# Peptides against a protein of PDB entry 5FRP: the designs that were tried, part 80

Target 1, 225 residues: chain A of PDB entry 5FRP
Amino acid sequence: VEWTESIPQIIATREDISKELNQALAKTFIDSDPRVRRTSVMIFNKVPVTEIWKNITNKAIYTSLLHLAREKHKEVRELCINTMAKFYSNSLNEIERTYQNKEIWEIIDTIPSTLYNLYYINDLNINEQVDSVIFEYLLPFEPDNDKRVHRLLTVLSHFDKKAFTSFFAFNARQIKISFAISKYIDFSKFLNNQESMSSSQGPIVMNKYNQTLQWLASGLSDSTK

## One batch from the design tools (peptide; made by RFdiffusion4, then SolubleMPNN)

Design b2_p16_7_s3 (from b2_p16_7, 9 letters changed)
Fold by OpenDDE base, seed 4:
Structure b2_p16_7_s3 (fold): chain B 225 residues (1-225), chain A 16 residues (1-16)
Amino acid sequence: as target 1 above (225 residues)
Amino acid sequence: PNIYNTTLIKEFLKKL
C-alpha cells in the first residue's frame, strides 16, 4: 500500500525533473559557446533514438537542433547536419507516430526540407555533406521496392517548393556526374592503349579527358580549406 | 555559464 502511494509522487518527481532537464537542455542548444552547442548536438548521437523521444519532450530542443544546420561555426554545423539526418532516419525506423508525439513529428518531418534547402547557400562543402547524408540517411539504397517507395514518399510529402526544386537539381547533377565519370573511365581506357593514343583520335580524346577531369574536380570541395 | 551547461549535459547523459 505505501509503495503504491509513493508511485504517483515518484512519477510526478520524475516528470518535474524531466521538465527541468528539458528546459536546461533547451538553453544549451542556443548557448553562445560553440563547444556547448556541439556537446548538446552530441546527445542525439550518444543516446538511443527511443530514449531521446521518451525523455526529450520540449519541442524547442528539436527546433533548435534544426536551426544549427545553418550555424556559422563550421564544426557545429557539420555535426548538426549529420546528426539530424541520422536522427531522422532512426526515428522513421524506430518511432511510431502517435497522438502524443505528433508535435515533435511535425518538426522532425521538416528535416529533409531543411537539409535540401542548404543547397541554396551555394557552398561546396555544405553541398558535399548534404549529398552524403542524403545517400546515407534520407534516401539510402533499399533493394525492397515497397520500402524504397514508402521512404521516398515520406521524404517528399513534407517538401516545400524550394526543397522540390533542390531535389530535382540534385538528381540532375548526380546524373551529370555519373555520365562524366563514365566518360572519364572510357577516355582513360582509350589513353592507356598505345595504339589508340597514336591514332588521329589520340589528341582529341586527351583534350576531352582533361576537360572531363577539370569539370569533375571543379565540383569537389577543397578539403584543405 | 559554459561549465554549468556542460555539466548539465553530462548529468543528463548519465540519467539516460
Scores: peptide ipSAE 0.036, ipTM 0.713, DockQ to the pose 0.017; fails the geometry check
Fold by OpenDDE base, seed 5:
Structure b2_p16_7_s3 (fold): chain B 225 residues (1-225), chain A 16 residues (1-16)
Amino acid sequence: as target 1 above (225 residues)
Amino acid sequence: PNIYNTTLIKEFLKKL
């Protein structure tokens, strides 16, 4: 009997502890020290998505996570971008939409727009990272057509106008890159043939090869920076 | 302030 009477107090204490923890965590996401912000973001990587949704109920934490995508500190920003993309994907796969989690879902559903809007910063490193997380987490390869379409529609359903514009630009760029790579391969094959290289077309193809390489390289960030 | 925040995060992670 006494044990049963202690359960509500323990639950209440746990709820209070949970609230306090959420409040404390919300502060760490906006801490002035990048290391603290980094560690805060890492929670989303270390804790299963189901446990995050269960225990992190303060919407301000999720909002703050999304804001870190535009963090000035490169390492924190990069970590945040990867983390939020992965978290979005995991949430779509594992978390049901309920009345209780609606407010959090409203924030999480903005992750795709948040990421696509990073293209407007016009930073090559950011662009490459956004490209990467799109292919890895937002719109991953899915052999099932229905699942693929459903995921695409889910991602697009919460886009703002800017995100749509970026989405179309991204796709157009990917087509161009693919075409350039195809040309690069064709030119490389041609140049590897001695008869072709010695032909009147040899110098012409060499020039096109170099132009293609330069174009491809111009779209890549310096890995050393 | 940094030590406190890291401790809070660690405690949070332990409770999850």
Scores: peptide ipSAE 0.036, ipTM 0.711, DockQ to the pose 0.017
Fold by OpenDDE base, seed 2:
Structure b2_p16_7_s3 (fold): chain B 225 residues (1-225), chain A 16 residues (1-16)
Amino acid sequence: as target 1 above (225 residues)
Amino acid sequence: PNIYNTTLIKEFLKKL
């Protein structure tokens, strides 16, 4: 743990991390202690993306980072999912694709697929987190149409078959959620009108309101878990 | 970005 905690400072102070340091760091990502794995992931949050690409040259580190998305330890997994999504976005924005970094990019380009494949675990907490990082980091709001399309195409260009399927399912779900929210608003407006509530439709709309609310809630993770 | 991510919905439902 202590050694891994020192790595961000070492990366910041040294121009080149030795091969030996990279090899040692690679081992910390697969350490049996979740605290060591957590600290390893935190390196990607504490060190600028440009410095990571410069100094972390062992591809096994990046591969191991991606594997932690399916980590059994919840805290490590959650941290990893956020970290890899952010790292992907920052890399797209700040790192040029070169011949020298091609092998690392081949791994990083699989981050979207890795994230979308987490939907197949069928865990509500994971699903919620993946939803969040998609909108925050993978496909953020971009008012420029060309930039938005380019980002979308970049994300899709490295999808595996499962990720594509998940992507379409995700979009279909978003449409359904949007529709449900629209209905919720309409029902709420109706129920806020006293004359409407006193009508024969009052009880019917109340029932639909409750059903809509229940459906919306069912798609959310339990904050207590 | 679809305004309707689960996080936003969760925050909305907490206010209800």
Scores: peptide ipSAE 0.005, ipTM 0.360, DockQ to the pose 0.268
Fold by OpenDDE base, seed 3:
Structure b2_p16_7_s3 (fold): chain B 225 residues (1-225), chain A 16 residues (1-16)
Amino acid sequence: as target 1 above (225 residues)
Amino acid sequence: PNIYNTTLIKEFLKKL
């Protein structure tokens, strides 16, 4: 009998502990020390998505996670961008939309917009990272047409106006890059032929080749910055 | 305050 009476207190204590933990965690995301913020973000990488959704119920934590995408500390920002993109993808795959988790989903559904809006910072390193997480997590390669379209529609369904603009700009850029790569390949094939290289067109193609390479390289971030 | 927050995070992770 006494043991049974202790169970509600233990459950209540656990709920209280969970609430306290959520409150404490919410504070760590906005801590002045970037190491604390980093550690907080790492929770989302170390804990399975299902357990995160179960145990992290304070919406402020998710909002704070999204805000770290624009924080000043480079390492924390980069970690956050990767983390939120992965978390978004995992959530779409593993978490059912229910009435109980609706408020959290409303925040998570803004992750694509949050990421696409980072292009307006006009930082090459950020742009490259956003490009990477889009292909890896937001819009991964999917051979099934229905799944691919469904994912695309899901991602776009919560876009703000700025995100849509960035999306179209991104796609236009990808087309240009693809075309440039195609030209690079064609020029490379031409230059690898000795007869072609010795022709009057050789120097012209070499110049175009170099211009194409320079253009492609200009879109890459400096790894030293 | 930073040490306490780190400890809380570690404890949270252990309970998960």
Scores: peptide ipSAE 0.036, ipTM 0.709, DockQ to the pose 0.017

Design b2_p16_7_s4 (from b2_p16_7, 10 letters changed)
Fold by OpenDDE base, seed 2:
Structure b2_p16_7_s4 (fold): chain B 225 residues (1-225), chain A 16 residues (1-16)
Amino acid sequence: as target 1 above (225 residues)
Amino acid sequence: PNIYNTTLIKNFLKSL
């Protein structure tokens, strides 16, 4: 743990220890202690993306990072999911594709597929986290149409079949959520009108309102779990 | 994969 915690500082200060550091980090990512694995993932959050690409050259580290997205330890898994999504976005924005970094890019380009494949676990907490990182890091809001399309094409270009299926299902869900929110607003407006609420339709709309709320809530994870 | 409560969503949409 203590050694791994020192790694961000070492990467920032010393280029000459790169091989030994990479070999040691490859081991810490697969350590039996979740604290060691957590600290290993945190390196990607504490060190600038440009310095990571420069100093972390062992392919196994990046592969191991992606595998931690399915690890048993909840905290490490959650950290890994956020970290890899952010790292992917930062890499797309700041790292050029070269012959020298091609092998690492081949792994990094699988991050979107790795994330979308987590939906198949059918865990609400994981689903919410994946939803969050998609909007924050993979497909962020971008007002420039060309940039938005380019990012979308980049993300989709490395999808496996399962990721594509998950992508389409995700989009279909978003449309349904949007529709439900629209209905919620309509029902709320109706119920806020005293004359409408006192009508024969009042109880019917109230029931639909409650059903809409229940459905919207069912798509959210229990914050207590 | 039952990830998408497609059935719940479908049932909800039908109830609307």
Scores: peptide ipSAE 0.015, ipTM 0.391, DockQ to the pose 0.104
Fold by OpenDDE base, seed 4:
Structure b2_p16_7_s4 (fold): chain B 225 residues (1-225), chain A 16 residues (1-16)
Amino acid sequence: as target 1 above (225 residues)
Amino acid sequence: PNIYNTTLIKNFLKSL
């Protein structure tokens, strides 16, 4: 743990890290102690993306990072999912594709597929997190149409079949959610009007309101878990 | 508002 905690500082202060350090770091990503794994993931959050790409050259580290997305330890998994999504986005924005970094890019380009494949675990907490990182990091809002399209195409270009299926399912769900929210708002407005609520439609709208809420809530994880 | 142009996605998929 202590050694791993020092790595961000070492990377920040040194131009390069030794092969031995890369090898050691690769081991910490697969350490039996979740704290060690967590600290290893945190390196990607604490060190600028440019420095990560410069100093972390062992492919196994990146592969291991992606693997931690399916980590059994909740905290490590959640951290990993956020970290890898952010790292992907930052890499797309800041790292040029070169011959020298091609092999690392081949791994990094699988991050979107890795994330979308997490939906197949069928865990509501994971689903919510994946939803979040998609909107925050993977496919963030971009007012420039060309940039937005380019990002989208970049993300999709490395999808496996399962990721594509998940992507379409996700989008379909988002449309449904949007529609449900719109209805919820309409019903809420209706019910907030005393005259409308006292009308013959009042009970009907109340029922629809409750159904809409129930449907919306059914897609949410238990925040206590 | 479709954040993503569904047409572009469809075209991309057809190109695959």
Scores: peptide ipSAE 0.000, ipTM 0.298, DockQ to the pose 0.031
Fold by OpenDDE base, seed 5:
Structure b2_p16_7_s4 (fold): chain B 225 residues (1-225), chain A 16 residues (1-16)
Amino acid sequence: as target 1 above (225 residues)
Amino acid sequence: PNIYNTTLIKNFLKSL
């Protein structure tokens, strides 16, 4: 743990991380202690993306980072999912594709697929987190149409079949959620009006309101789990 | 297959 915690400082002070350090770091990502793995992931959060790409040249580290998305330890997994999504976005924004970094990009380009494949675990907490990182990092709001399309195409360009299926399911779900929220708002407005509530439509709208709430709630994770 | 998907996605994004 302590050694791994020193890595960000070392990266900041040294121009080149030794091969030995890269090898050691590769081991920390697969360490049996979740605290060590956590600290390893935190390197990607503490060090600027440009410095990571410059100094972390062992592809095994990046591969191992991606594997932690399926980590059994919840905290490490959650951290990893956020970290890799953010790292992907930052890399797209700040790192040029060169011959020298091609092998690393081949791994990084699989991050979207890795994340979308997490939906197949069928865990509501994971689903919510993946939803969040998609909107925040993978496919953020972009007012420029060309940039938005380019980003989307970049994200999709390395999808496996499973990721595509998940992507379509995700989009379909988002549309349904949006519609349900709209209905929820409309029903809420109706029910807040006394005259409307006393009308013949009152009970009908109340029923629809409850159904909408139940549907929305069914898609939410239990915060206690 | 890729061309169709790309076109569909582009069209969808243009409609947003």
Scores: peptide ipSAE 0.000, ipTM 0.284, DockQ to the pose 0.040
Fold by OpenDDE base, seed 3:
Structure b2_p16_7_s4 (fold): chain B 225 residues (1-225), chain A 16 residues (1-16)
Amino acid sequence: as target 1 above (225 residues)
Amino acid sequence: PNIYNTTLIKNFLKSL
């Protein structure tokens, strides 16, 4: 534990991390003690993405990081899911694809698939977390249409079949929610007009409004599978 | 459909 806790400081103060240090770190990611594994994951949160890519060259570390997304220890798993999603996003934004880092990119490019595959565990807490990191890190809000398309294509380009299925299910739900919200807004506008409310359509729209609201309330808690 | 169809992806994103 103490050794692993020192790693962020070492990376911050030293230009180069030895091969031996990389090998040692690879072992800490698979340590039997959850505290050691947690501390190992925290390195990815404490060290800038550029410094990680520069100094952590052992591909086994990245592979092990991805594996921890299915960790039995809840705290380590949750930390890992957030960490890998953020790391993916930061890497896309800050790290160029080169010949030298291609092997690491091959691993990092599987992060979206790894995350979407977590929906098949059918755990509500995991599903909620995956939903969150998708919106925050994988497919963040982007007003520029071309940037959105580019990010989406990047995310999808390395999906396995299961990830695609999960992705489509997720997005189908989001489309339905969006449509329901749109209807909710339209109904609300209609009902806020006194003339409209007093019309023959008033009661009908009120009923649809209530149904939409009830559906939204229930649907917002629905998980993807 | 090819996932790399930009038009399809754009239309999908507009629906969100």
Scores: peptide ipSAE 0.000, ipTM 0.274, DockQ to the pose 0.055

Design b2_p16_8_s1 (from b2_p16_8, 10 letters changed)
Fold by OpenDDE base, seed 2:
Structure b2_p16_8_s1 (fold): chain B 225 residues (1-225), chain A 16 residues (1-16)
Amino acid sequence: as target 1 above (225 residues)
Amino acid sequence: DIYPTLLIKKFLEELK
């Protein structure tokens, strides 16, 4: 009986410690040292999503995570973008929506909009990263039609107007890229044929091949930067 | 500088 009476005190103490840790952790996300901010973001990568939702209860931490997507420090920003996209996907797959976690979900549901709004910065490196996380985490390849549609609707249901515009622009760009790649392949096949290369069309196709290649390359960021 | 790092480490240890 005596040990049972100690359990509430232990639970209360653990809850108090958890609250204190959450308050302290919230401060680390806005710390002046980028190394501290980076380490804070890494918590979301190192800890299972279920444990994050259970133990991080301060909504300010999630809001601060989303804010770091526009961080001035490049390495922290890039880490944050990947982290929040992955966290969003994992949350959709593993976390049930309840009354208790509703306020946190309201923040997490804005992650897709937050990411798509990064296209307005008009930075090639950021654009490539956003493209990557969209295909990897937000709208991954899914052969099941029902699952694919459900995920799509979930992502779109919390878009702001700007995010919708970016979404349509993104899709249009992907179609154009696909078309260009198709042409690149056709031109490559033509140029690999000796008879075709010796024809009057040879130089013309070579020029179109080079133009297509340049266009495709222009959409890519410098990998050295 | 050391305190935030220690705090994060402690937090991660408590979650394990």
Scores: peptide ipSAE 0.092, ipTM 0.772, DockQ to the pose 0.017
Fold by OpenDDE base, seed 1:
Structure b2_p16_8_s1 (fold): chain B 225 residues (1-225), chain A 16 residues (1-16)
Amino acid sequence: as target 1 above (225 residues)
Amino acid sequence: DIYPTLLIKKFLEELK
C-alpha cells in the first residue's frame, strides 16, 4: 500500500524533473556561448526522434531551434539548418499526429517555411545549404508517386506567402540551371569536335560556352569563404 | 560556462 502511494509522487517527481530539465535546456539554446548553443542543437542529432518528442515538451526549445537558423555564428547556423531539416523529415516518417503533440507539430510544420525564407537573406552559402537540405530531407527523391505527392502537399500546406514565393523562385532557378547545364554539355561536345571548332561557328560557341560557365559559377558559393 | 554543458549532459543521460 505504501509503495502504491509513492508511485504518484515518483511520477510527479519525474515529471517535475522533466519540466525542470526542459526549462534548463531552453536556456542553453539562448546561451551567449556558441559552443553551448551548438551542443544544444546536437541533442536533436544524437537522440532518436521518438525520444525527443517524448522528452522535449517545452515549446520554447523547438521555437529556439528554429530561430537558430538565422544565427550569427556560422557553424551553429549551418548545424541548425541541417538538424531542423533532418528532424522534420524524421518526424514526418516516425511521429504520429495526436492531440497531445499538436502544439509541437504546429511549430515543426513551420520548418519548411523557415528554411525557404532563408533565401531572402540573399547569401550564397545559405542558399546552397538550403538547396541541399531541400533535396536531402524536405523533398527527397521518391520513386513512389503517391508518397512524393503526399510529401509535397505536406510541405506546401504550411507555407506562408513568402515561402511560396521562394518555392516558385527556387523551382524556376532549378529549371534554368538544368537548361544551362544542358547547354554546357552541348557546347562542350561541339568544342571537342575538330571540324566544328574549325568552322565559322567555333568562336561563337566558345563565347557562349564561357558565358554559360560564368553564369553557372556565379550561382555557386565561394568555398574558401 | 561549465553549468550549461553539465546540464546538457545530465539531460542526455536521463534520456538514455
Scores: peptide ipSAE 0.101, ipTM 0.775, DockQ to the pose 0.017
Fold by OpenDDE base, seed 3:
Structure b2_p16_8_s1 (fold): chain B 225 residues (1-225), chain A 16 residues (1-16)
Amino acid sequence: as target 1 above (225 residues)
Amino acid sequence: DIYPTLLIKKFLEELK
């Protein structure tokens, strides 16, 4: 009889511990020490997505994670951006939408907007990172048309106005980049042909080649900074 | 006050 009475207390204690852990974890995301914040973000990378959803129930943690995308500390910010993008993708793939997790999904569904809004910071490093995570996690290459469209619609369905604007700008830029790369290749082929280089068009193409390279390079961040 | 790092470690251990 005494053993049976201890079970509810143990269960209650575990629930209490879980709650306490969640509360404590929430504090670590806003800790003044960047190392603590970094470690907190790393939980989302180290723990399977299913376990995260199961064990992290405090919505403030997810909100805080998203907020770290604008973190002043570069390393923490970069980690956070990658982490949230990956977490979003994994969540879409592995987590079902239920009534119980609705509130968390409402936060997670804002990740695409959060990321696209980073373009307004007008930082080349951030832009490159956002570009990268979009291709890797948000809108990955998918040969299946239905899956691709579904993912796209999912991403867009929670966009704010600013995110939409950034999305269109991004796509327009990608088209331009693609075109520029195509031209770069054409010019390169031309320049590698001795007969073509000796023609009257040689200098003209060389100039266009250089302009194209300069344009392409201008969109890249300085990796040394 | 349990150092946040220890708390995180403990949390991760409990998930295992």
Scores: peptide ipSAE 0.094, ipTM 0.771, DockQ to the pose 0.016
Fold by OpenDDE base, seed 4:
Structure b2_p16_8_s1 (fold): chain B 225 residues (1-225), chain A 16 residues (1-16)
Amino acid sequence: as target 1 above (225 residues)
Amino acid sequence: DIYPTLLIKKFLEELK
């Protein structure tokens, strides 16, 4: 952690060194070695967001970070998706929009669209991860209505048509999942009652229970893959 | 150009 935090500090030491280090860092995100790319992404995860914004001024670094969300290397991709979502949330919370950082914000503001567009890959593992980061970082639970609405509007304000479509599909899916879970619970309660299970409705409910389970399971990724 | 890249790689390796 200390070493990670030292990188931005070194970058800030001298303007000339800062430029060189920014250029060097930009290259690490596109390095042929996945380990190098992984470690580069970890900078955004471990270094305070304020220090990153202060010291990493090369927009190519941020652009490269976003590109890694579609990388073929699974571990790097997964790390990147989590990292960019968290970084987006932290940036919204801690970084003010200024004239000086406008160009970087233009890139960062595309993170929600970048993430929602991953649903079009039609990969269950990716879908599950995107679902998770949406709930954790992009649109987290917020009891304050004004803050919640503001966050939502911020996220949506930079959506393209595809992102909007994905957003609506996501919400529709979540509603269906919620309904299915509710029914699963109801069926489970029914089946746990011996009298109900022995009734004429017993076999019918058992069938519906199994169908519901299969449907729910089909939407989940295999943790072993 | 190469030197800064190597330096950054070294730093990143130490972060592991």
Scores: peptide ipSAE 0.042, ipTM 0.679, DockQ to the pose 0.016

